# Peptides against a protein of PDB entry 3ESW, part 214

Target 1, 322 residues: chain A of PDB entry 3ESW
Amino acid sequence: NNIDFDSIAKMLLIKYKDFILSKFKKAAPVENIRFQNLVHTNQFAQGVLGQSQHLCTVYDNPSWHSIVLETLDLDLIYKNVDKEFAKDGHAEGENIYTDYLVKELLRYFKQDFFKWCNKPDCNHCGQNTSENMTPLGSQGPNGEESKFNCGTVEIYKCNRCGNITRFPRYNDPIKLLETRKGRCGEWCNLFTLILKSFGLDVRYVWNREDHVWCEYFSNFLNRWVHVDSCEQSFDQPYIYSINWNKKMSYCIAFGKDGVVDVSKRYILQNELPRDQIKEEDLKFLCQFITKRLRYSLNDDEIYQLACRDEQEQIELIRGKTQ

## One batch from the design tools (peptide; made by RFdiffusion4, then SolubleMPNN)

Design b2_p25_7_s1 (from b2_p25_7, 18 letters changed)
Fold by OpenDDE base, seed 1:
Structure b2_p25_7_s1 (fold): chain B 322 residues (1-322), chain A 25 residues (1-25)
Amino acid sequence: as target 1 above (322 residues)
Amino acid sequence: SIDEMIKKLAKELLEKDPEKVYNAK
């Protein structure tokens, strides 16, 4: 009897789908207890949970997307994307267009739109006066600054005129569309919103060692792609470990559909001790938060995302990010 | 376990022919 391998394969895939779906069902009481104990006893876990409550959902705001698209020079952006896309003669199909879009957005954001701010210019002396600014420390926001989700204001004194200049660290990305300046936090925050505003699948990556960047899911490459707005970098996950020789312990990606430990993508050498949480507990935490984020999705959506998750895990284990 | 074996086979298939796994009906 010829073994119908196709029939067996179909049955196995159905069983696999059922198995996957069973994992995304409502958490068992024991899992809830484990989660609660973990976030109450482990500060790192509490931090990851707190970040997930903000970063996984804040950028899914249609009103913000509209404001972003109204603010950007879309004509310039698409002109440049079309120019780059025309060079390959469309040989790679339409999916590569989004890669060109992200690359142009990186260029546009760094070169035309946003500014790096180590120190602010003096409000009294005007432009290009940051060299005259002495830091006095940080304080809480005033009543006006508090309207724009500002947690900290850096205070500077001008060495030339003696006046005080405030540099509010705004977390409201809509305010950042106005101010158009900041450091890695403001850059990544606004750039994440920009990418989301184009309907892209985007994650915010938090590194414990004081850096942040994005990941974009490329349909052309069929994987998560490193995107750093500060560096105008696309698909260069090695830049931190290799080029910067940066020591790192944790990289956690926060997206609408999940929280993922992506440390293996970026920590290629000079790994710092991962002593903030047990590896098993971190894995459990990320999976548990991911399950919660997917509770409203249907079985097919859950299955599709779970297959994508498994592909990413295979990639991360094999080190095949290249 | 059967579940572990199925998971292993699905992973192998995801590497060889992802569309077959994604399109599982």
Scores: peptide ipSAE 0.437, ipTM 0.927, DockQ to the pose 0.785
Fold by OpenDDE base, seed 2:
Structure b2_p25_7_s1 (fold): chain B 322 residues (1-322), chain A 25 residues (1-25)
Amino acid sequence: as target 1 above (322 residues)
Amino acid sequence: SIDEMIKKLAKELLEKDPEKVYNAK
């Protein structure tokens, strides 16, 4: 009896699909109790939950996508993408075009569109006056600033004219399309929205040690790709640990379809103690939130995403030798 | 468990031939 290995493989894959789908059913009462206890007793877990409630959904706004696309110089962007694709992309197939697009968006955003703001220019003295600015501290937003989801306003005094300049830390990415300046938070916030506006699969990566960046799912590379708008960086997850010699403990990715601990992708050396939560509890938390985010998806969507998740876990464990 | 075995085999197949896993009907 020739064992039909293909038939066995098909049966095993069907059982695997059923097994995967069974995990995404409504949470058992015990899981809900564990989740509630965890977020009420662990501050880090509460923080991850709070971030997920915002970051996993806020960028999935079609009205915002339209505003972004109307604001960007799409003609310039696509001209540059087409130019780079025409050089090398034809041999690699159509899927590589999105990688060229993300690379151009990184260039465009950093070079043409957005500005780094360590200190604001003096509103009275004009451009290139940030060197004359002394920080006085932070305040709450005024009535106008509060309209744009502003949590804090940094206050600066000009050493030349003595006037006060306000630097509101806006969390509204649409306001950032107008202001076109900020630090890593504003850069990553708006750039995440920009990538989403092109219909891309994007995650917001939060690092506990005060940095943030994106991940883009490349169909060409068939994986999540590191994207840092501040650095104009594509597929360089090592820059923080190796180039910056940054010490890090946690990197958590937030997307519409899930929350994932991606620390293994970015923390290559100088790992700080992971003492904020038990590893098992963090894993449970991310899985539980991910499960909730997928409750409205059909079985095929759930299965496709679960296959992608398993591929990512394999990647994170093996460490692809680039 | 059978579930653990199936999961292991699926992971091995995701590494070798991911398309077969994604296209599971």
Scores: peptide ipSAE 0.440, ipTM 0.932, DockQ to the pose 0.748
Fold by OpenDDE base, seed 5:
Structure b2_p25_7_s1 (fold): chain B 322 residues (1-322), chain A 25 residues (1-25)
Amino acid sequence: as target 1 above (322 residues)
Amino acid sequence: SIDEMIKKLAKELLEKDPEKVYNAK
């Protein structure tokens, strides 16, 4: 009796699909109770939930995408992408074009478009005067600054002219298209929107130890790729732990389709205590939020994303990003 | 369990031939 291995494999895959889809059905009452208790009793869990409510959906705004595409020099960007693709891309297949696009967007953003702002220039003395600026502290936004989702305003005094310069920390990425300056928060916020505006699958990565970056899903590499706009970095998840010798405890990725603990991708050494939440509770929390984000998706979309999730989990366990 | 075995086999297939897993009907 020749065992038809192909028929067995097909039946097993159908059962696997049914099993996966069963996990994404409406949460049981016990799971809802566990979730509510967790976010009410654990501050870290509450923080992750709060971030997910903003970061998972805020960038899915078609009006913002149009404004971004109208603001960027698309002719320059595509000219550079086409040039690099014409050299090597044809040998690797059409899917690599998007990787070249992301690399050019990193270059364009850092070199041509956005500026790092540790201290602002003096509004009175003009450009290249940041060295003369003394921090006086931070305050709440004024009435104008409040229109652009400003949480805090850093206040500086010029040592040369004595005038006060305000550096509002805008969270509105459309305002950042105008100001074109900031720190890691502003860089990552606007760059996440830029990548989304090109129709890419993007996640915002929050690190507990005061850094933020992106991940892009490469169809060419068939995985999530580290993207840091501040560093003009593509596929270098090791830069924080190894190059910076940064100590870290948590890295959480926020996307439209899920929330994922990606700490294993970035925390390669010098791990800080993971004492903010139980590992099982963090895993449950991320899965529960992810399940909620996918409630409107059809069975095929849910299955495709679940297969992608399992590939990522295999990658994170094996360290196969290299 | 049968479910654990199916999950294990699916993971192995995702590594060897991911298209077969993604294209499951």
Scores: peptide ipSAE 0.447, ipTM 0.933, DockQ to the pose 0.750
Fold by OpenDDE base, seed 4:
Structure b2_p25_7_s1 (fold): chain B 322 residues (1-322), chain A 25 residues (1-25)
Amino acid sequence: as target 1 above (322 residues)
Amino acid sequence: SIDEMIKKLAKELLEKDPEKVYNAK
């Protein structure tokens, strides 16, 4: 009996599709109870949920995308992309062009567009005066700052002129297009929006140990790619654990289509205790939120995303990010 | 379970020939 392996494979894939789709059906009452109990009893779970409610959807704003594209020097960006793309001998229309675009956006953002702000310059003394700034503490936003989703304002006194300079920590990425300065939070926030504005599939990665970065889905590499705007880093997930020797416990990725524990991609050594939640509960939480984010998608979209998720899980288990 | 077996086999196929898995009708 010639085993028609192709027929068996087709039947297997159909059953797999049905199996996947069955898992993305509306959550069972038991799952809802488990979810509610988890987010009410576990602070880390509540934090992940709270972040998902914002980070998974906030960047999917067409009005913001238009403002971003109008603000960036697109002519310069595409000129540089085209130049580097041509230099490497690629033909137009290859999926790799998007990787070049992201690399140029990293360059442009860090070199030409945005500034790191450890301390602000003195508003009175002008540029390159941050060295003269003494921190006085933090306070709530004023009436103007509050218009731009500002949670806190760092206050500095100039040692030279004695004037006070405010450094509002804006969470409105459109305001960041104007201010063009910040720390890792502002960098990642605006850069996530920038990548989204180019129609890219992007996730915001939160690290519990006070760092944030992006991932973008490369159609060329067929995987999620580490992107850190602060570091001008593309596909270097090891930089934190290896280069910085950073100790980390959790890295959680937030995207429009899901929430994923990506800790295995970034925590290569110096792992801190993962004691904030049970591993099974974290896995359940991420899956539950992911299901909710996909409730409006059709079966084909759900299946495609589930295949992508499974590829990512294989990657994360096998360490094939190199 | 049969479901676990199917999932395992699908994972193996995703590694060998991802396009076949994505293009499943």
Scores: peptide ipSAE 0.399, ipTM 0.917, DockQ to the pose 0.796

Design b2_p25_7_s2 (from b2_p25_7, 16 letters changed)
Fold by OpenDDE base, seed 1:
Structure b2_p25_7_s2 (fold): chain B 322 residues (1-322), chain A 25 residues (1-25)
Amino acid sequence: as target 1 above (322 residues)
Amino acid sequence: SIDEMIKEFAKKLLEEDPNLVYNAK
């Protein structure tokens, strides 16, 4: 009996696809109860849910993408990308072009476009006066600042002229295209939008220990790639744990297609206690939110994303970025 | 691709145990 191995392989593939798809079906009542209980009883879980409701969807705004692309020097960006891409003689194919694009966007953003703001310059004394600024504390936004999703305004007094300068912490990334300054939060917020505006698969990574960065899905490398706009860093997930010797407990990635605990990618040493939630509950939470984010996708899209998820999980377990 | 890997794995499994198809029903 010539076993038709090809026919059987096709049948197994169908069964495997059906099995994967079954995991993404509407949550059972018991899962909904578990989710509700977890979010209501665990503050960390509530925080992750709250962040997902914003970060997973806010950057999927075509109007914002248009504004970004109209604001950036695209001619300069693509000129530099083309120059770098030409060096390899196209030997690696078209997929590597996007990696060059992300690297140039990192350069452009840090060197040409955005500024780090530890302290603002004095509004009265002008440029390069931040050294004269003394922090007085933080306030709520005024009527004008509140228009741009501002939760906090840092207040500074100039030691030279005595005038008050306000540093609004804007969360509206379109306002950040105007102000072009901030700290890690503003940098990551706007840079995430910039990457999304080029049609890239991007995640916002939140670290509990007061840092944020991006991940970009490289079609060339066929994996999620660490991207930090503040550091002009591409594919250097080790910089926090090793170079900075930073202690960390949680790194959570938020994207349009899912929420993923990526702690294993970045926490290589000096791990802080993971005591905010049970590991099983965090895994469940991320999977549950991911499932909800995919409810509108078709079976083929769900299957492809599930395959990508599985590859990422294998990578995270092995601790080796292939 | 995972699909290719699954196909190759399926072929290998079936070569090793042709009765696996009957047990998976």
Scores: peptide ipSAE 0.024, ipTM 0.499, DockQ to the pose 0.069
Fold by OpenDDE base, seed 3:
Structure b2_p25_7_s2 (fold): chain B 322 residues (1-322), chain A 25 residues (1-25)
Amino acid sequence: as target 1 above (322 residues)
Amino acid sequence: SIDEMIKEFAKKLLEEDPNLVYNAK
């Protein structure tokens, strides 16, 4: 009796699909109560929820995507991508083209488009005068700055001319297309929007220890890939823990389809205490928010995303992406 | 549970062939 292993595998996959789909049904009353209690009692949970309400949806704006694509030098970008793809990509299949696109966008953004701003240049003395700037502190935005979702404005005095220069910390990524300068927050914010504007699956990664970056889902590599616009880095999740010797406690990824604790991808050594929330409560929180983000998806979309999630969890447990 | 066994089996299958989900169409 030839055991039809293919038939058994298909049957098991059907049962597995049904089981997965059952988990993404409307939350039970007990789960809603647990969620409400958690976000009302735990400040870290409140922070994750608040970030998810913004970061999971803000970049899915077609009007912003159009403005981005109109602002970038697409001719230069695609010329460079086509050149690298023609050289190395044809043998690896069409899906590798998107990896080359992301690598070129990293190059273009850092080298040609955006500028790091540790301190602003003096508005009076002109370019390359940031070394003469002394921080005076931070204040609220003025009436003009407030139009562009500005939370704080850093104030600097020029040691040479004595004039005051304002460095508004804009959260509006469209304003960042104009200003073309910032720190990790502005870099990651605008670069996340740029990647989304090319139709890519992108997550915003928040690190509790004052850094932020992206993840891109590579169809070629069939996994989430670390992307840091500040570092022009592609698939180097180790740079923080190993190269920088950075101490970290939490890395949370925010995307349109879910919220995921990705700490295991990036915290390879020098782990700080994870004392802000119970591990089971954080897992529950991320799963609950993810479930809510998927309520409008069909069964096939839910199943595909769930399979991707399980593959990512296997990867994170095995540490095999290095 | 049967569900846990299926999940463990599915995980093993996905570990061996990450593209299995795409090939099962």
Scores: peptide ipSAE 0.030, ipTM 0.556, DockQ to the pose 0.491
Fold by OpenDDE base, seed 5:
Structure b2_p25_7_s2 (fold): chain B 322 residues (1-322), chain A 25 residues (1-25)
Amino acid sequence: as target 1 above (322 residues)
Amino acid sequence: SIDEMIKEFAKKLLEEDPNLVYNAK
């Protein structure tokens, strides 16, 4: 009997698609109970859920995208991208253009647009006076600062003039377009919005050990790419574990289409104990939140995203990003 | 993991066609 391999392949593909789609159907009552129990009993799970409720959706704001695009020097950005693309990009195909764009946005953001703020300059003495600033502590926002999603205000006294300078830690990325300064939190927050404003697939990566960065999905590389605005870093996931010798336990990526434990991409050595949640419960939690984020998507969108998820899992297991 | 998914899919295929493993040999 001549085995019709083409017919078998088509049948397997149909069955596989149906199998994948079945995983993204409405959660069973038992799964809902498990989820509710997990987030009520495990503080880490509750934290991941809370972050997902904000980080997965906040950057999908068309009004914010317009404000970003109106604020950035797009002429300079595209001039630089076009220049780099004209050198090497034509040989690699049109999909590489977005990689050049992200690299230029990293350069532009760090070099031309945003500033690192360890200590603020004195409001009275002016620029380059941060060396004279002594921290007095932190307090809650005032009435004006509270308008811009400010949780904490750092207070500094100038050793030269004695005046107090406030450094509000704004979480409103539109306010950060005005202030154009901050630490890793402000950098990552605004840069995530910037990347989203160009229509890119972006995730916000939270590290438990007090760092944050982005991931961008490169159509050219066909994978998630590490992006750190603070470091002007593209595709260097090893910088934390290897270059910084940083000890880490968890890295969780938050995007519009899912929540993913990406610890394996970044924790290459000096792994801290993963004792905040059971591994099976974390896996379940991320899958459950991801499933909820995809409830409005059609079968084809769900299938394409599921295929992408599987490729990422293979990559994370095989260490192919090295 | 991808291995778990492959196993789950394989299990489902075997539930539908228990002879699949023998036919693939």
Scores: peptide ipSAE 0.020, ipTM 0.480, DockQ to the pose 0.062; fails the geometry check
Fold by OpenDDE base, seed 2:
Structure b2_p25_7_s2 (fold): chain B 322 residues (1-322), chain A 25 residues (1-25)
Amino acid sequence: as target 1 above (322 residues)
Amino acid sequence: SIDEMIKEFAKKLLEEDPNLVYNAK
């Protein structure tokens, strides 16, 4: 009897779908207890939870998306995307257009829109005076700075004129559309919002060793793609471990639909000890938060996301970019 | 469990044919 493998596969897929959907039901009491105990006893877990409460939802703001789209030079962006797409994109189908868009947004953001700020220019002496700035330390925000989700202000003294210049570290990405300057935190924060404003699936990647970047889900490549606005980098997850020779322990991706340990994508060498949490507890934590983020989704959405998750896990295990 | 076996099998199927999920609709 020829085993109808197609029929068996279909039956298994149905059962698998039901099994996956069952995992996204309300958490069992034991899971809730484990979660509460973990976040109360483990500082790293508490940090991941705290970040998820902000990063997983903050960028899903239609009002902010409108402000972003009104602020960017969309005519220039789409002109450049269309130009690059016309060269090579027609042969590869419509889905590649979004990859060209993300690449142009990286170019536009770094070259035309945003500025790296190691030290601020002197407010009194004007442009290109950052070399004359001496750090005096950091302080809390003033009343005006506090309006824009500012936790810290770096204080600088000009060696030339003696005046004080404040560099507020704004966390409000709308304020960053105005200031158009910052370090990796400001770059990644605003760029994550920019990508979201184009309706893209985006994650914010936090590295414990003081760097942050994005991931974009490419429909063309059918995977999560590394995106670093600071580096104008697309699909170069190796740059930190290999090019920078950076030592890293954890990379955690935060998106609207989940929290994922993506360390295996980026930590290719020079791995630091992963001693902040047990691996099983981190896996549980990410799954638990992901489950909570998906509570309002329908069965089809849950299943599609679970399929993406599984594909990503396969990618991360194989070390092969599909 | 049978569920774990199904998951593992489904995972293998998806590894072999990523489009299988779309064809099972």
Scores: peptide ipSAE 0.027, ipTM 0.567, DockQ to the pose 0.610

